# Designs tried in a protein design run: peptides against a protein of PDB entry 3B8E. Part 230

Target 1, 230 residues: chain A of PDB entry 3B8E
Amino acid sequence: PFLIFIIANIPLPLGTVTILCIDLGTDMVPAISLAYEQAESDIMKRQPRNPKTDKLVNEQLISMAYGQIGMIQALGGFFTYFVILAENGFLPIHLLGLRVNWDDRWINDVEDSYGQQWTYEQRKIVEFTCHTPFFVTIVVVQWADLVICKTRRNSVFQQGMKNKILIFGLFEETALAAFLSYCPGMGVALRMYPLKPTWWFCAFPYSLLIFVYDEVRKLIIRRRPGGWVE

## One batch from the design tools (peptide; made by RFdiffusion4, then SolubleMPNN)

Design b1_p30_1_s4 (from b1_p30_1, 23 letters changed)
Fold by OpenDDE base, seed 3:
Structure b1_p30_1_s4 (fold): chain B 230 residues (1-230), chain A 30 residues (1-30)
Amino acid sequence: as target 1 above (230 residues)
Amino acid sequence: LSELLLELLKKLLEELLELYKKTPRPVIYL
């Protein structure tokens, strides 16, 4: 999010407070939950790995997989951001380079893609209206990430959802997202304005994509042990 | 395979965007 904000000079898609809520709030319990995940049924059947070569390969593959998933997450967030701004009159092309004028409080006549003038206050309302659904989009995508991270090789359907701490983590991050989105005063305190319930569904295609992608990846690993996908 | 999946996703998103543009929205005057 922040890199594209700098490079494209677009209005801020995700606020600093919302980033902190992701890093400290939504990711903490899921990360702890993964430490208590049950071992895969095949872990004890593997031969001892060469600690020098196989560690380096495994670190590279994990880094690549998380990098790809992180790109899909960012795309989901940006999709939601661009949809909201387009609904409010700002087409994606019009947002390029707009940040300088957008953030200037003395400019009260910034035009949208339809020639409507927006005051500084109106622009900040729509910007802060984007922060909440971007955050919620990340949380909904993180559901898929948490579920797929349970295993390296086995399907989630083979491993099952036996870890109660992981299930609790999914409910906790969802409850936190709902609290930050709908609690009175969050708009003033955190610049997170209330979200229409329909916006929760905008992330579902991306969560499904991540889940399908990882299940296909794991299926390939099971069929071709030691392949480039592992 | 990742590139093919990304292209398929892009196409799906384009179709969803077109469906979204065609959906009549109630003009809610705020």
Scores: peptide ipSAE 0.000, ipTM 0.296, DockQ to the pose 0.065; fails the geometry check
Fold by OpenDDE base, seed 1:
Structure b1_p30_1_s4 (fold): chain B 230 residues (1-230), chain A 30 residues (1-30)
Amino acid sequence: as target 1 above (230 residues)
Amino acid sequence: LSELLLELLKKLLEELLELYKKTPRPVIYL
């Protein structure tokens, strides 16, 4: 997120406070749940494999998978950001290079893609209105990540949601997202303005895409053991 | 994985382009 903000000179898509809430709030319980599932899966599948080569391959695969998933998550967040700004008159092309004028409090006549002038206050309301749904989008996409991480090689349909820690993680991150989005005073304290419930659905296509991506990946791994996708 | 990532990027770009084309006149949702 922050790299694209610098490179494209767009209005800030995700605030520092929202980043901290992701890293310290929503990611902790999921990470713990995944660590427990990995430990259980490694205990159950200890056939005497050569511990040096198989560990290195698995660590590289996990690292690449997490890097790709994190990229899809960022794309989902940016999609939601561009949708909100487009609905408020700022088309994606118009946002390129707009940051300098956007952040200037003395410029109160910044035009949108339709020639409407926006005051600094109005622009900051729209900017901060993007932070909350970006955060919520990450949480909704993380639901898919948690579900897919439950199985390394088997389909999610083969391994039912028996992990209570995973279910607790999904509940905790969703409850935190709802609290940060709807609790009175969060707009002042965290610059997270209330979110229309409809914005939660903007992330669902990306959550589904991650799920389909992982199921296809697992299907390829099952059909071609030892391929470049492993 | 790189091909699938490229396909997802293309799909996202297509969705963003469709959104760009379909964006109705902003009703200022203040």
Scores: peptide ipSAE 0.006, ipTM 0.313, DockQ to the pose 0.103
Fold by OpenDDE base, seed 5:
Parts: structure tokens; sequence; C-alpha cells
Structure b1_p30_1_s4 (fold): chain B 230 residues (1-230), chain A 30 residues (1-30)
């Protein structure tokens, strides 16, 4: 997010506070939950063929898959950000290069895509109103990411949801996201303004896409052992 | 396949953004 903020000169899509809430809050229990996931039934039955070459290739492919999932997560966050700004009068094209005037406290007449003038205070309310749904979007896509991370080769439907700590992690991150979004005073303390509940659904297509992508990837790995997707 | 999915996602986002750009929105005063 921060790199796109610099390159495109758009208003800040995700604040430092929200990043810290992800890294230290919502991701903590999920990350720990993966340590308690049961080994895949297939990994325990197969002797490693070549421990030097096959391990290095698998680690690279895992790293690449996580990088791709992270890109889908970022795209979901940016989608939610652009939708909210568009609903408040700022179309995506109008946001390009707007940062300089957006962040200037002395400019109180920044025009939106419809010619409405926005004060600095109004702009900052909208900006911080975008930080919260970006954060919530990340939590919603993390549901899929956490679920798919349970396995490397087996379908989630084959492995099942036996890890109670992972299930607890999904509820914990969601409860934390709701607390940070709706608790009185979070707008002042964390600059996280409350969201309409409808904004939680904006991430669902991306969460589903991550899930489908990983299930298809795993299906290909199962059908073509030693293919480019392992 | 992953690159194709990312490209398709990018295209979908672009199409959605274009649809939002073409959709008239009411002026909202905060």
Amino acid sequence: as target 1 above (230 residues)
Amino acid sequence: LSELLLELLKKLLEELLELYKKTPRPVIYL
C-alpha cells in the first residue's frame, strides 16, 4: 500500500496504526495457529526423494504462492479504498496526483470529481474512513489465507477444520477488527472511524478468489506431480 | 495460472472501476 501511495500520489490508503493492528493484532493468533496444524496425510506417507533439491524448489514455490496471495489481498484492499472514495465523490482517476493538495492543511477547497469542495478536516475524515475498511478487507481476505495455509497439497475439504486454535484465530481476528472499528473513541485514539456493516462484504469476492485459486493450485499439484505449480 | 489469475483480477478491477466512474453519484456533504 505505501509504495502505491508514493508512486501514484494518492491519498494514504492504509495508515501506520492499521498496519500495526494487522501485524501485532489480527495476524498473531492466526500465525500461531499454523504451528498447531496437523501435518498433511500425504507428507507423512512419502519418503523424501531428494532432500537437497526438492526442498529448495518447494520453498521457492511456497514463497511465490504467498507473494501472489499477498498481491490479491492488496488488490482487495485497494478495491475497497477506491469504492469508498468514489462513493464520497472522488473517482479513482481524480485521486492520481491529488495527495499534495489532499495533505495540505491550508487548502480547504479541494474539488472532488463532481465539483464539490472539501475542507482539510472533511478530507481527513474520508481518508481515515478508508483506513478502517482497508483493514477490515485484509481481515476478511485473511480468513481465506489462513484456511488455505493449513495444507500445501491436500484440499481443505480433505484436511478438514480440525484445528480448534485456527478456528479460534478466525473469531479472534474478526472480533478484534469489530472492536477496533466500532468501539467508541477509536476514531480519536487510532483514527479508525466506524464502518457501515455493508463494507465487510466488499472483500468477500477476493476472499473467495484466494480460496478458489489455492484449491485449483492444489488440485493441479495432485493431478500433475512435478509440474510447474508445485 | 497464477499470473493469469492476477491479470484477470486486474482486468476485473479495471472494469469495476470504469463502471463506478460511469455511474452518477450524488453529492455528499460531510
Scores: peptide ipSAE 0.011, ipTM 0.363, DockQ to the pose 0.118
Fold by OpenDDE base, seed 4:
Structure b1_p30_1_s4 (fold): chain B 230 residues (1-230), chain A 30 residues (1-30)
Amino acid sequence: as target 1 above (230 residues)
Amino acid sequence: LSELLLELLKKLLEELLELYKKTPRPVIYL
């Protein structure tokens, strides 16, 4: 997110506090769930023939899979951002390079894609209005990731404890998203304005994309056991 | 325990919905 904000000079898609909430709130429980999965996998799997190489390979495969999922998540967030700005008159092409004028408090006549002039205050309201849906989009795509992990684990490990950690993570992320979105004063404190419940559905196409991606990956693994995708 | 958790979740959702209704929404029709 932040790199695209710098490179494209677009209005800030996600606030710093929201990024911290993702990194500390939403990513921590998945990371813990992975650490427990690795620990349970290491306990249940016979000691790998070479603990160093087999652990490194598994860590690399997990890291690559999560890296790719993280890219899809970021794309989902940016999609929601562009949809909101487009609905408010700012088409994606018009946003490129607009940051300088957008962030200038002395410019009160920034034109949208339709020639409507926006005051600094109005622009900041729209910007902060994008932060909450971006965050919620990340949470909703993380639901898909958690469900994918659950389905993978259920196919390999019938053990109910992994499912409890994933379910807990799902509830924690959802509760955090609801708190940040709907708690009074979050607009002032965190620059996160409240969302209509309909915006939760904006991420669903990307959640579906994550599912399709994972099913395709599983299908490739099943068809080519021992392939590089494993 | 599952019913209690569901009731707690429902109550939390209701409280969040009430908070949402009380929160001033910016006029920007999202």
Scores: peptide ipSAE 0.015, ipTM 0.378, DockQ to the pose 0.018

Design b1_p30_2_s1 (from b1_p30_2, 19 letters changed)
Fold by OpenDDE base, seed 5:
Parts: sequence; C-alpha cells; structure tokens
Structure b1_p30_2_s1 (fold): chain B 230 residues (1-230), chain A 30 residues (1-30)
Amino acid sequence: as target 1 above (230 residues)
Amino acid sequence: VPVIKLNVSVEEREELRKEALKELEEKLKR
C-alpha cells in the first residue's frame, strides 16, 4: 500500500496508526495460520522422500498463497479508498499526481474532478476519513479467511485450535476497528475519522473473491495431486 | 452539480454556479 502511494503520488491511503494496527493486528492472523499450515503439512505428509526440499517447497507455496491473499486485501482497501474519494468528488484518475498539491498547506484551492475547490483542512478530513475504512476493509476481507479455514480438510483438533485462534484474532481486529472507528476523539488523536456503518459492506465483494480464490486453489490441488501447488 | 469555488466571493460563487449550470445545459442540448 505504501509503495502505491509513492509510485502513484496519490493522497495517503493509510495512516501510521492504521499501518501499525495492520502490522500488529491483522498480519498476526496470517502469520499464525502459516505456522499451523506448515505444522499440518509436516504431519500429513507421509515420510517425505526429501524432507528438506519438500518442506521448503511447501513453505514457499503457503507463503505465496498468503501473499496473494494479502494482495487481494490491499486491493480491497484501495477500492474502498477510491470509492470514498470519488463520493467526495475526487475520481481515481484525478488522484494520480495530486499528492504534491494535496499535501501543500498553502494551496487551499485544489480542485476535484468536478471543479470544486477544497481547502487544506477539508482535504485532510477526507484523507483521514479514508484511513479507517482501509483498515476496516482489511478486517472484513479477513473474515473470509475464517470461512476458508473452516472448510479445509484438516484434523478436527488442529482445525479447531486454528479456528479458535483465527476467531479470536478476527474478533480482536474487529473490536479494534470498531474502537478506532467510533470512539470519540479518535479523529483528533489518531486522525481516524468515524466511519459510516455502510462502509463495512464495501469490502464484502473482496471477501467473496478471497473465498472463491481459495476454493479454486483447493480444486486445482485436488485435480492435480502431486503438482507444484501442493 | 455546479461546483463552488472557495476562494471567490459569495457573489462570484453564485455567478460561477450559474455559468456552470448554463454550460451543462448547453452540453446536454448538444
């Protein structure tokens, strides 16, 4: 996300606090899931012919899958960001290269896509209004990971423990998202303005996309036993 | 929706709004 901000020169989509919350909160669930999937793979594999090579390949595949999920999560966050800005008059194309003028405190006449001028303060309110929804979108998209884990053919005990950890992680991140979104003073203290409840639903298509992606992945693995995706 | 410029007087904003509306109407008639 931060790389796209630099490359595209768009207004900042994520605040520092939001980034920290993602790194400490949302990324913990994938990390734990990866650790459990590695452990499950080590248990489910009959004596690997070459333990070192097979373990490395499996770790790479799991890492790649989570990398792809993370990319979809980021896309969902950016989608929400662009929708909010578009509703406020800034179309995605207009945001390209706008950062320089957007961040300039002395420019109080930045025009949106419709020619409306925005003061620095107004622009920053809109920017900060995007920070919380981006985080919330990631949280909502991660709910799909919970569903994915429930549908995996893992040991009931291992799956149960994994699901409990995931449920707890998702609850924690959702509670954090709600706290950051609706607690009074968060707009001033953390530059995270309150989010309308309707924005929680903006991420649902991406949650569905992750679910479909994982089901397709599972289907491919089932159809090609012993392929590079296992 | 006609856009209001912030760095102009209230009167100038209203004129600009009227002009923008006229331009939009002309574009819709073409």
Scores: peptide ipSAE 0.020, ipTM 0.363, DockQ to the pose 0.034
Fold by OpenDDE base, seed 3:
Structure b1_p30_2_s1 (fold): chain B 230 residues (1-230), chain A 30 residues (1-30)
Amino acid sequence: as target 1 above (230 residues)
Amino acid sequence: VPVIKLNVSVEEREELRKEALKELEEKLKR
C-alpha cells in the first residue's frame, strides 16, 4: 500500500496508525504460527534430516503463502479506497499525480473528475473517510484466514494452537478496528472517521477471493505434492 | 453531488462550501 502511494503519487489511502496496526497484526500472527510450527516440527522430526534445509524450505513456503495473501489484502483495501473516492467524484485515473495539489492547504479549488472544486478541508475529510474503511477491509479479508486454517488437515494439536492464536489475533484486530471506527474523538485524533456499516460488506468479495485462492492452492498441492505452490 | 465551482465570489463560495460540507456530513451519517 505504501509503495503504491509513493509510486502513483495518489492521496494517502492509509493513515500512519492504520499502517502500524496492519503491520503489527499481520506480522505477529504469522510469526507466532511459524514459531509454533517450527517447535512442533522439531519435536516430531527427531530424525537426522538436515534441519536447516527443511526449516528454510518450510519458512520460504509459508512466507510466500502469507505474502500472496497479503497482496490480495492490499488489493482489497485499495479497491475500497478507490470506491470511496469514486463515489465522492474522484475517479482512479484522476488520482494519479494528484497528491501534491491534494496535500496543499493553500489550493482550495482542486477539481474532481466531474469538475466540482474541493477545498482542502473537504479533501481531507474524504481522505480520512478512506482510512477507516481501508483498515476494516483488511481486517475482514483476514477473517478468511480463519476458514483457511480450519480447513487445513494438519495434526489436531497444530490446528488447535494455530487456530487459537489466529482467532485471538483476528479478535484483537477486529476489536481495534471497532474501537478506532466508533470511539468518540478517534476521528479527530487519529484521522479515522466513523465507518458506515455498509463498508464492512465491501470486503466480502475479497474474503471470498482469498478463500477460493486457498482452496485452489490446496487442490494443486493435493494433486502435486511437493510442488512450488505450497 | 452538484458541481460546485469555488472560483466565484467570496460570499457565494462560503455558502456553497457550507452546503457541500453539510451534504457530506449527512452522507457520512447515513
Scores: peptide ipSAE 0.022, ipTM 0.348, DockQ to the pose 0.036
Fold by OpenDDE base, seed 2:
Structure b1_p30_2_s1 (fold): chain B 230 residues (1-230), chain A 30 residues (1-30)
Amino acid sequence: as target 1 above (230 residues)
Amino acid sequence: VPVIKLNVSVEEREELRKEALKELEEKLKR
């Protein structure tokens, strides 16, 4: 998210604290899941045919899967960000390069895509309105990703549904999202304005898209064993 | 038409929308 923000020079889609929360959440759940898969693989005494190569391949596959998941999560957050800004008169094309003027407190006449002028305060309200939905979108996408990963793991490991730690991680992320979204004072402290419940649903189409994408990917892998999509 | 969700009065939002629509129509006619 931060790299796209720098490259595209768009208004900040996500606050630094929320970025840190996502980074911590997205790193912790995979790490716990990996630790549990290793523990389950050790318990299940599946003789790794070649423990060193199979471990390396599994670590690479997991790293690639989580890297892709993280990228998809970021895309989901950006989608929600662009939707909110578009609803407020800022089309995605107009946002490109707008950051310099957007963040300048002395420019109070930044025009949107429709020629409406926005004060610095108004722009910051819109920006901060985007932070919470962006974070919530990532959490909702993480739900889909974890369900997908669980389903993928269940195809490899029958016991994948019993990962209580994964469910706990999901619950913690959801609880954190709810806390950051609805706790009084978070708008001032974290630049996260309270989220209308309708914005939670903005993430669902994207979560569905991810789910469909991963199912299609799985179907392609099943139909073409040994293809580059692994 | 932009849905201005800012904490602006409903009346001000409607005026801003009308103005934005007029400007868009003028831009499309050029």
Scores: peptide ipSAE 0.014, ipTM 0.349, DockQ to the pose 0.035
Fold by OpenDDE base, seed 4:
Structure b1_p30_2_s1 (fold): chain B 230 residues (1-230), chain A 30 residues (1-30)
Amino acid sequence: as target 1 above (230 residues)
Amino acid sequence: VPVIKLNVSVEEREELRKEALKELEEKLKR
């Protein structure tokens, strides 16, 4: 997210503190779930044909899948960001290079895509309005990731402990999202304005995309037994 | 929504938008 902000020179889609909350709060649960999946795979000794290569392959597959899911999450966040800005009169093309004027407190006549002038204060309100939905989008997309992890063939038989960790992760992420979105003072402290409930649904298409992606991945693995994607 | 090309506060802009919408509604009734 931050790299695209620098490269595209667009208004800041997500605050640094919020990014840290995502990295520390939301990414920790998947990491724990993966660590438990590895530990359970080690305990449920399917005799690795080659313990070193099979462990490395599994770690690489998990890392690649996580990296790809993370990319889809970022795309989902940016989609929500562009939707919000478009609803406020700023089309995506107009946002390119706009940051310089957007962040200038002395420019109070920045025009949107429809010729509406925006003061510095108004622009910052819109910018901060994007932060909360961006974060919520990431959380909702992570729900799909956690559900996908639950639907793995090996997890159906290992249902007990993995399900508790996943449910706990979902609860923690949702509670954090609700806290950051609706707690009084978060607009000042984290520059996250309260979110309309309708914005929670903006992430659902991306959650579906992640689900489809994982099903396609699983289908490829099933069709090519012994392939590098196992 | 009417476009306001004035350097006005958020509150003033919302008022101007409301007025412009009322004028538009009155013109359409006519």
Scores: peptide ipSAE 0.027, ipTM 0.379, DockQ to the pose 0.028

Design b1_p30_2_s2 (from b1_p30_2, 14 letters changed)
Fold by OpenDDE base, seed 3:
Structure b1_p30_2_s2 (fold): chain B 230 residues (1-230), chain A 30 residues (1-30)
Amino acid sequence: as target 1 above (230 residues)
Amino acid sequence: KKVVILNVSVEEALKLREKALEELLKELEE
């Protein structure tokens, strides 16, 4: 998400603290999962056939999988961001290059896509209104990703402990999202304004799309074993 | 022109915006 912000010069979709929370949440769960998998492999006395190559391949596969998940999450967040800004009169095309004027406190007449002028304060309110839904969208997309992962791994990981860790991670992220969204003072401290409950559902169509896409991908892989889409 | 992402009319989008702004203002006053 930060890369798109830099490249497109759009208003900041996420606060720095929110980005840190996402990074910590998304990195900790895999790290814990890997630590438990290693501990479990050690308990099962399965000598890795080639400990160096198998460990490296597994780490690479996990890193790529989480990288893809992170990209999908970012896309979901940006979708919500663009929806909110569009509802507030800023079409996506109009946001390109707008950051310079958007962040200038001396410009109080920034025009939206419909010619309405926005003061600096009004612009910042809209920007901060986007932060919370973006974060919530990422959390909701993570729910979908977990469901997808559960359906993929049902054949390999019978071990209930990994599922418990993932569920716990999701619960922590959801609790954090609720805390940041609804606790008093978070709007001032973190620039995350409270969300209407309806915005939690904004990500659901996107999550459904991801789910359908993944199911179609799985079907294609099953029908064409050895295809490029693996 | 419909907002492509929301598939809503400009007029409907503006009404929703006004309502959202009014609600935000009320929340700021409370």
Scores: peptide ipSAE 0.008, ipTM 0.305, DockQ to the pose 0.031; fails the geometry check
Fold by OpenDDE base, seed 1:
Structure b1_p30_2_s2 (fold): chain B 230 residues (1-230), chain A 30 residues (1-30)
Amino acid sequence: as target 1 above (230 residues)
Amino acid sequence: KKVVILNVSVEEALKLREKALEELLKELEE
């Protein structure tokens, strides 16, 4: 997310506080999931012919999968960001290079895509309105990750403890998202303005995308037994 | 008068802008 912000010179999609909340909250669930996947892989591995090489390959595959999921999460967040800004008169193309004027407090006549002028204060309100839904989008997409983890081939019974930890992580992230989104004073303290409930649904297409991606990945693995992923 | 478009659809925003422009035009004709 930060790299796209720098490259595209768009208004800041995520505040520093929001980023910190993501790092502290949302990254914990993937880390826990990864730790359990590694543990499951270590248990399920019959005597690996070469334990060191097989472990390294598996760690690389898991890392790549999580990296891909993370990219999809970021794309989901950016999609929500662009939708919000578009609904407020700023089309994606118009946002390119707008950062300099956007962040200038002395420019109070920044025009949107429809020729409406925006004061600095109004622009910052819209910007901060994007921080909350970006975070919420990540959380909602992570729900899909949890569902995917539950649907993996490993016995539902072996996943019992894993499910409790995952559910707890989900609850924690959702509670944090709700707190940041709706608690009075969070707009001033964290630059996260309250979000209309309808914006929570903007993440659903991406949750579905992750689900489809994982199913396709699983299908490919099933059709190519002994391929690169085994 | 700047029409503040916050958390409003583009279509609604355009309608508000049109209304604001009409009001401004009426004020200028007076």
Scores: peptide ipSAE 0.008, ipTM 0.372, DockQ to the pose 0.042; fails the geometry check
Fold by OpenDDE base, seed 5:
Parts: sequence; structure tokens; C-alpha cells
Structure b1_p30_2_s2 (fold): chain B 230 residues (1-230), chain A 30 residues (1-30)
Amino acid sequence: as target 1 above (230 residues)
Amino acid sequence: KKVVILNVSVEEALKLREKALEELLKELEE
């Protein structure tokens, strides 16, 4: 998100506080889950191998998979961001390069895509309105991510959700998202304005995409052992 | 007329805007 903010010069889609909440609240549980999660079904089917080499390969494969998932998460977040801004009169194309004027406190007549002039205050309200749903989008997308963490090769439908840490992660990140979205004072204290419940559904297509992506990935791995994917 | 669509009710949005405005004004005074 930060890189796109710099490169595209768009209004800030995700605040520093939100990033912190992601790192401490959302990403922590998946990381712990990965540390304790065992591909039990995969391990039981494997013959003894070189533990040092296998560990290194596994770490690389996991890193690549989560890198790809992270890209999809970012896309989901930006989708939500663009939808919100579009509903407020700022089409995606119009946002490109707008940051300079957007962040200028002395410009109170920034025009949207429809010729409406926006004061600095109004722009910041809309910007901060994006922070919460961006975070929530990440959480919703991470639901799929946490679910897929349970297995390396096998479908989630085959192994199920037996890991209590993963289950806890799902509830924890959702509870955090709800707290940040609906607790009084979060808009002022954290610049995370309340979120209409409808916005939780905005990320569902991307959550589904990650789920489908991982299932396809795992299918490929099962059919091509030792492949370049995971 | 400017159309601002927020993730909150109109009343809640107005309250948030007021508080945000106060904060912004403080920042401008520094």
C-alpha cells in the first residue's frame, strides 16, 4: 500500500495506525499459526529426507506463496479504496497524481471527477473513511489465508480446520476489526472511521480468489511433486 | 451541492467531521 501511494501519488489508502494494527494484531496470529501448523497429512505420506535441505526448501516455498497472497490482499484493499473514493466522486484515474493537491491544506477547491470542489477537511474525511475498510478488507481476505494455512498440498476440505490457533486467529482478527470499526472514538483517536456492515462484503470476491488460488496451487503441487510452485 | 458518502450515518458523520475539523485546525495552528 505504501509503495503504491508513493508511485501513483494517490491519497493515502492506509494509515500508519492501521498498518500497525495489521502487523501486531492481524499478521501475528498467522505467523504463529505457521510456526505450529504441521502438514500432518503430507508429513505422514513422506519418506525421510534431508532435514536441512527440506527445511530450506519449505521456507522458500512458503515465502513465495505468502508473497503471492500478499499481492492479492493488496489488490483487494485497493479495490475497496477505489470503490469508496469513486462513490465520493473520485474515479481511479482522477486519483493518479492527486496526492500533492490532496494533502495541501491550503487548497480547498480540489475538484473531483464531476467538478465538485472539496475542502481539505472534506478530503481528509474521505481519506480516513478509507482506512477502516481497507483494514477490514485485509482481515476478510486473511480469513481465506488462515484457512489455507492448514495445509500445504491437500485441500482444506480434506483436512479441515482442526488447528485451534488458526481458529483463534480468525476470531481475533475479526474481533479486532470490529473493535476498530465500531468502538466510539476510533475515528478521532486512530483516524479509523466507523464502517457500515455492508463494506465487510466488499472484500469477499478477493477472499474467494485467494481461496481458489490456493486450491489450484495445491492441486498443481499434488499433480507435480517437486514443482516450482509451493 | 457536494455529495459525501461516508461509512456512517449522516449524524455520526457530522460528529466525526466536527472532531476531525477541530484536530485539523489545531494542526494548522502549529
Scores: peptide ipSAE 0.019, ipTM 0.412, DockQ to the pose 0.037
Fold by OpenDDE base, seed 4:
Structure b1_p30_2_s2 (fold): chain B 230 residues (1-230), chain A 30 residues (1-30)
Amino acid sequence: as target 1 above (230 residues)
Amino acid sequence: KKVVILNVSVEEALKLREKALEELLKELEE
């Protein structure tokens, strides 16, 4: 997100606090996935494979999967960002290169895609309105990622302790998202303005995409001879 | 301050996360 902001010179889609929160959430998912993979390998009494090679391959597969999922999450966030800005008169093409004028407090007549002039204050309100839903979108997409980690072949009942970790992770991310989105003063303190509840649903198509991606990945792994996913 | 949706403070949520991470680490060490 930050790289795209620099490269495309678009208005800042995320605040520093939201980036940190996303990073914290993203670090939890690989840890949970690794814990599930180890437990699944222990329960499934898989034929004795070379444990070292198998662990390395699993770690690589997990790392690759999370890298790709992270890209999908970022795309989801940017989609929400572009939708909000478009609804406020700024089409995606118009945002390219707009940052310089957008951030200039002395320019109070920045035109949107429809010729409407925006003051510096109005632009900053719209920018800060984008920060919250971008973050929330990522959190909602992360829910799907966490659920995918749970839907491995092992019975939900056999994953008791691991389910608690998952639930706590979901709870923490959701609670933090709600706090940042709706707590009074967050707009001033963190540049995250309150979000309409409808924006929580903007991430659902991307959550579905992640589910489809994971199922396709699992199918590919199953079809490979000697595949690890029975 | 309580989070509106979950009626839980951020501090409580963080404590739950820390506990979950500790449990995860214990499971990984076993």
Scores: peptide ipSAE 0.018, ipTM 0.189, DockQ to the pose 0.010

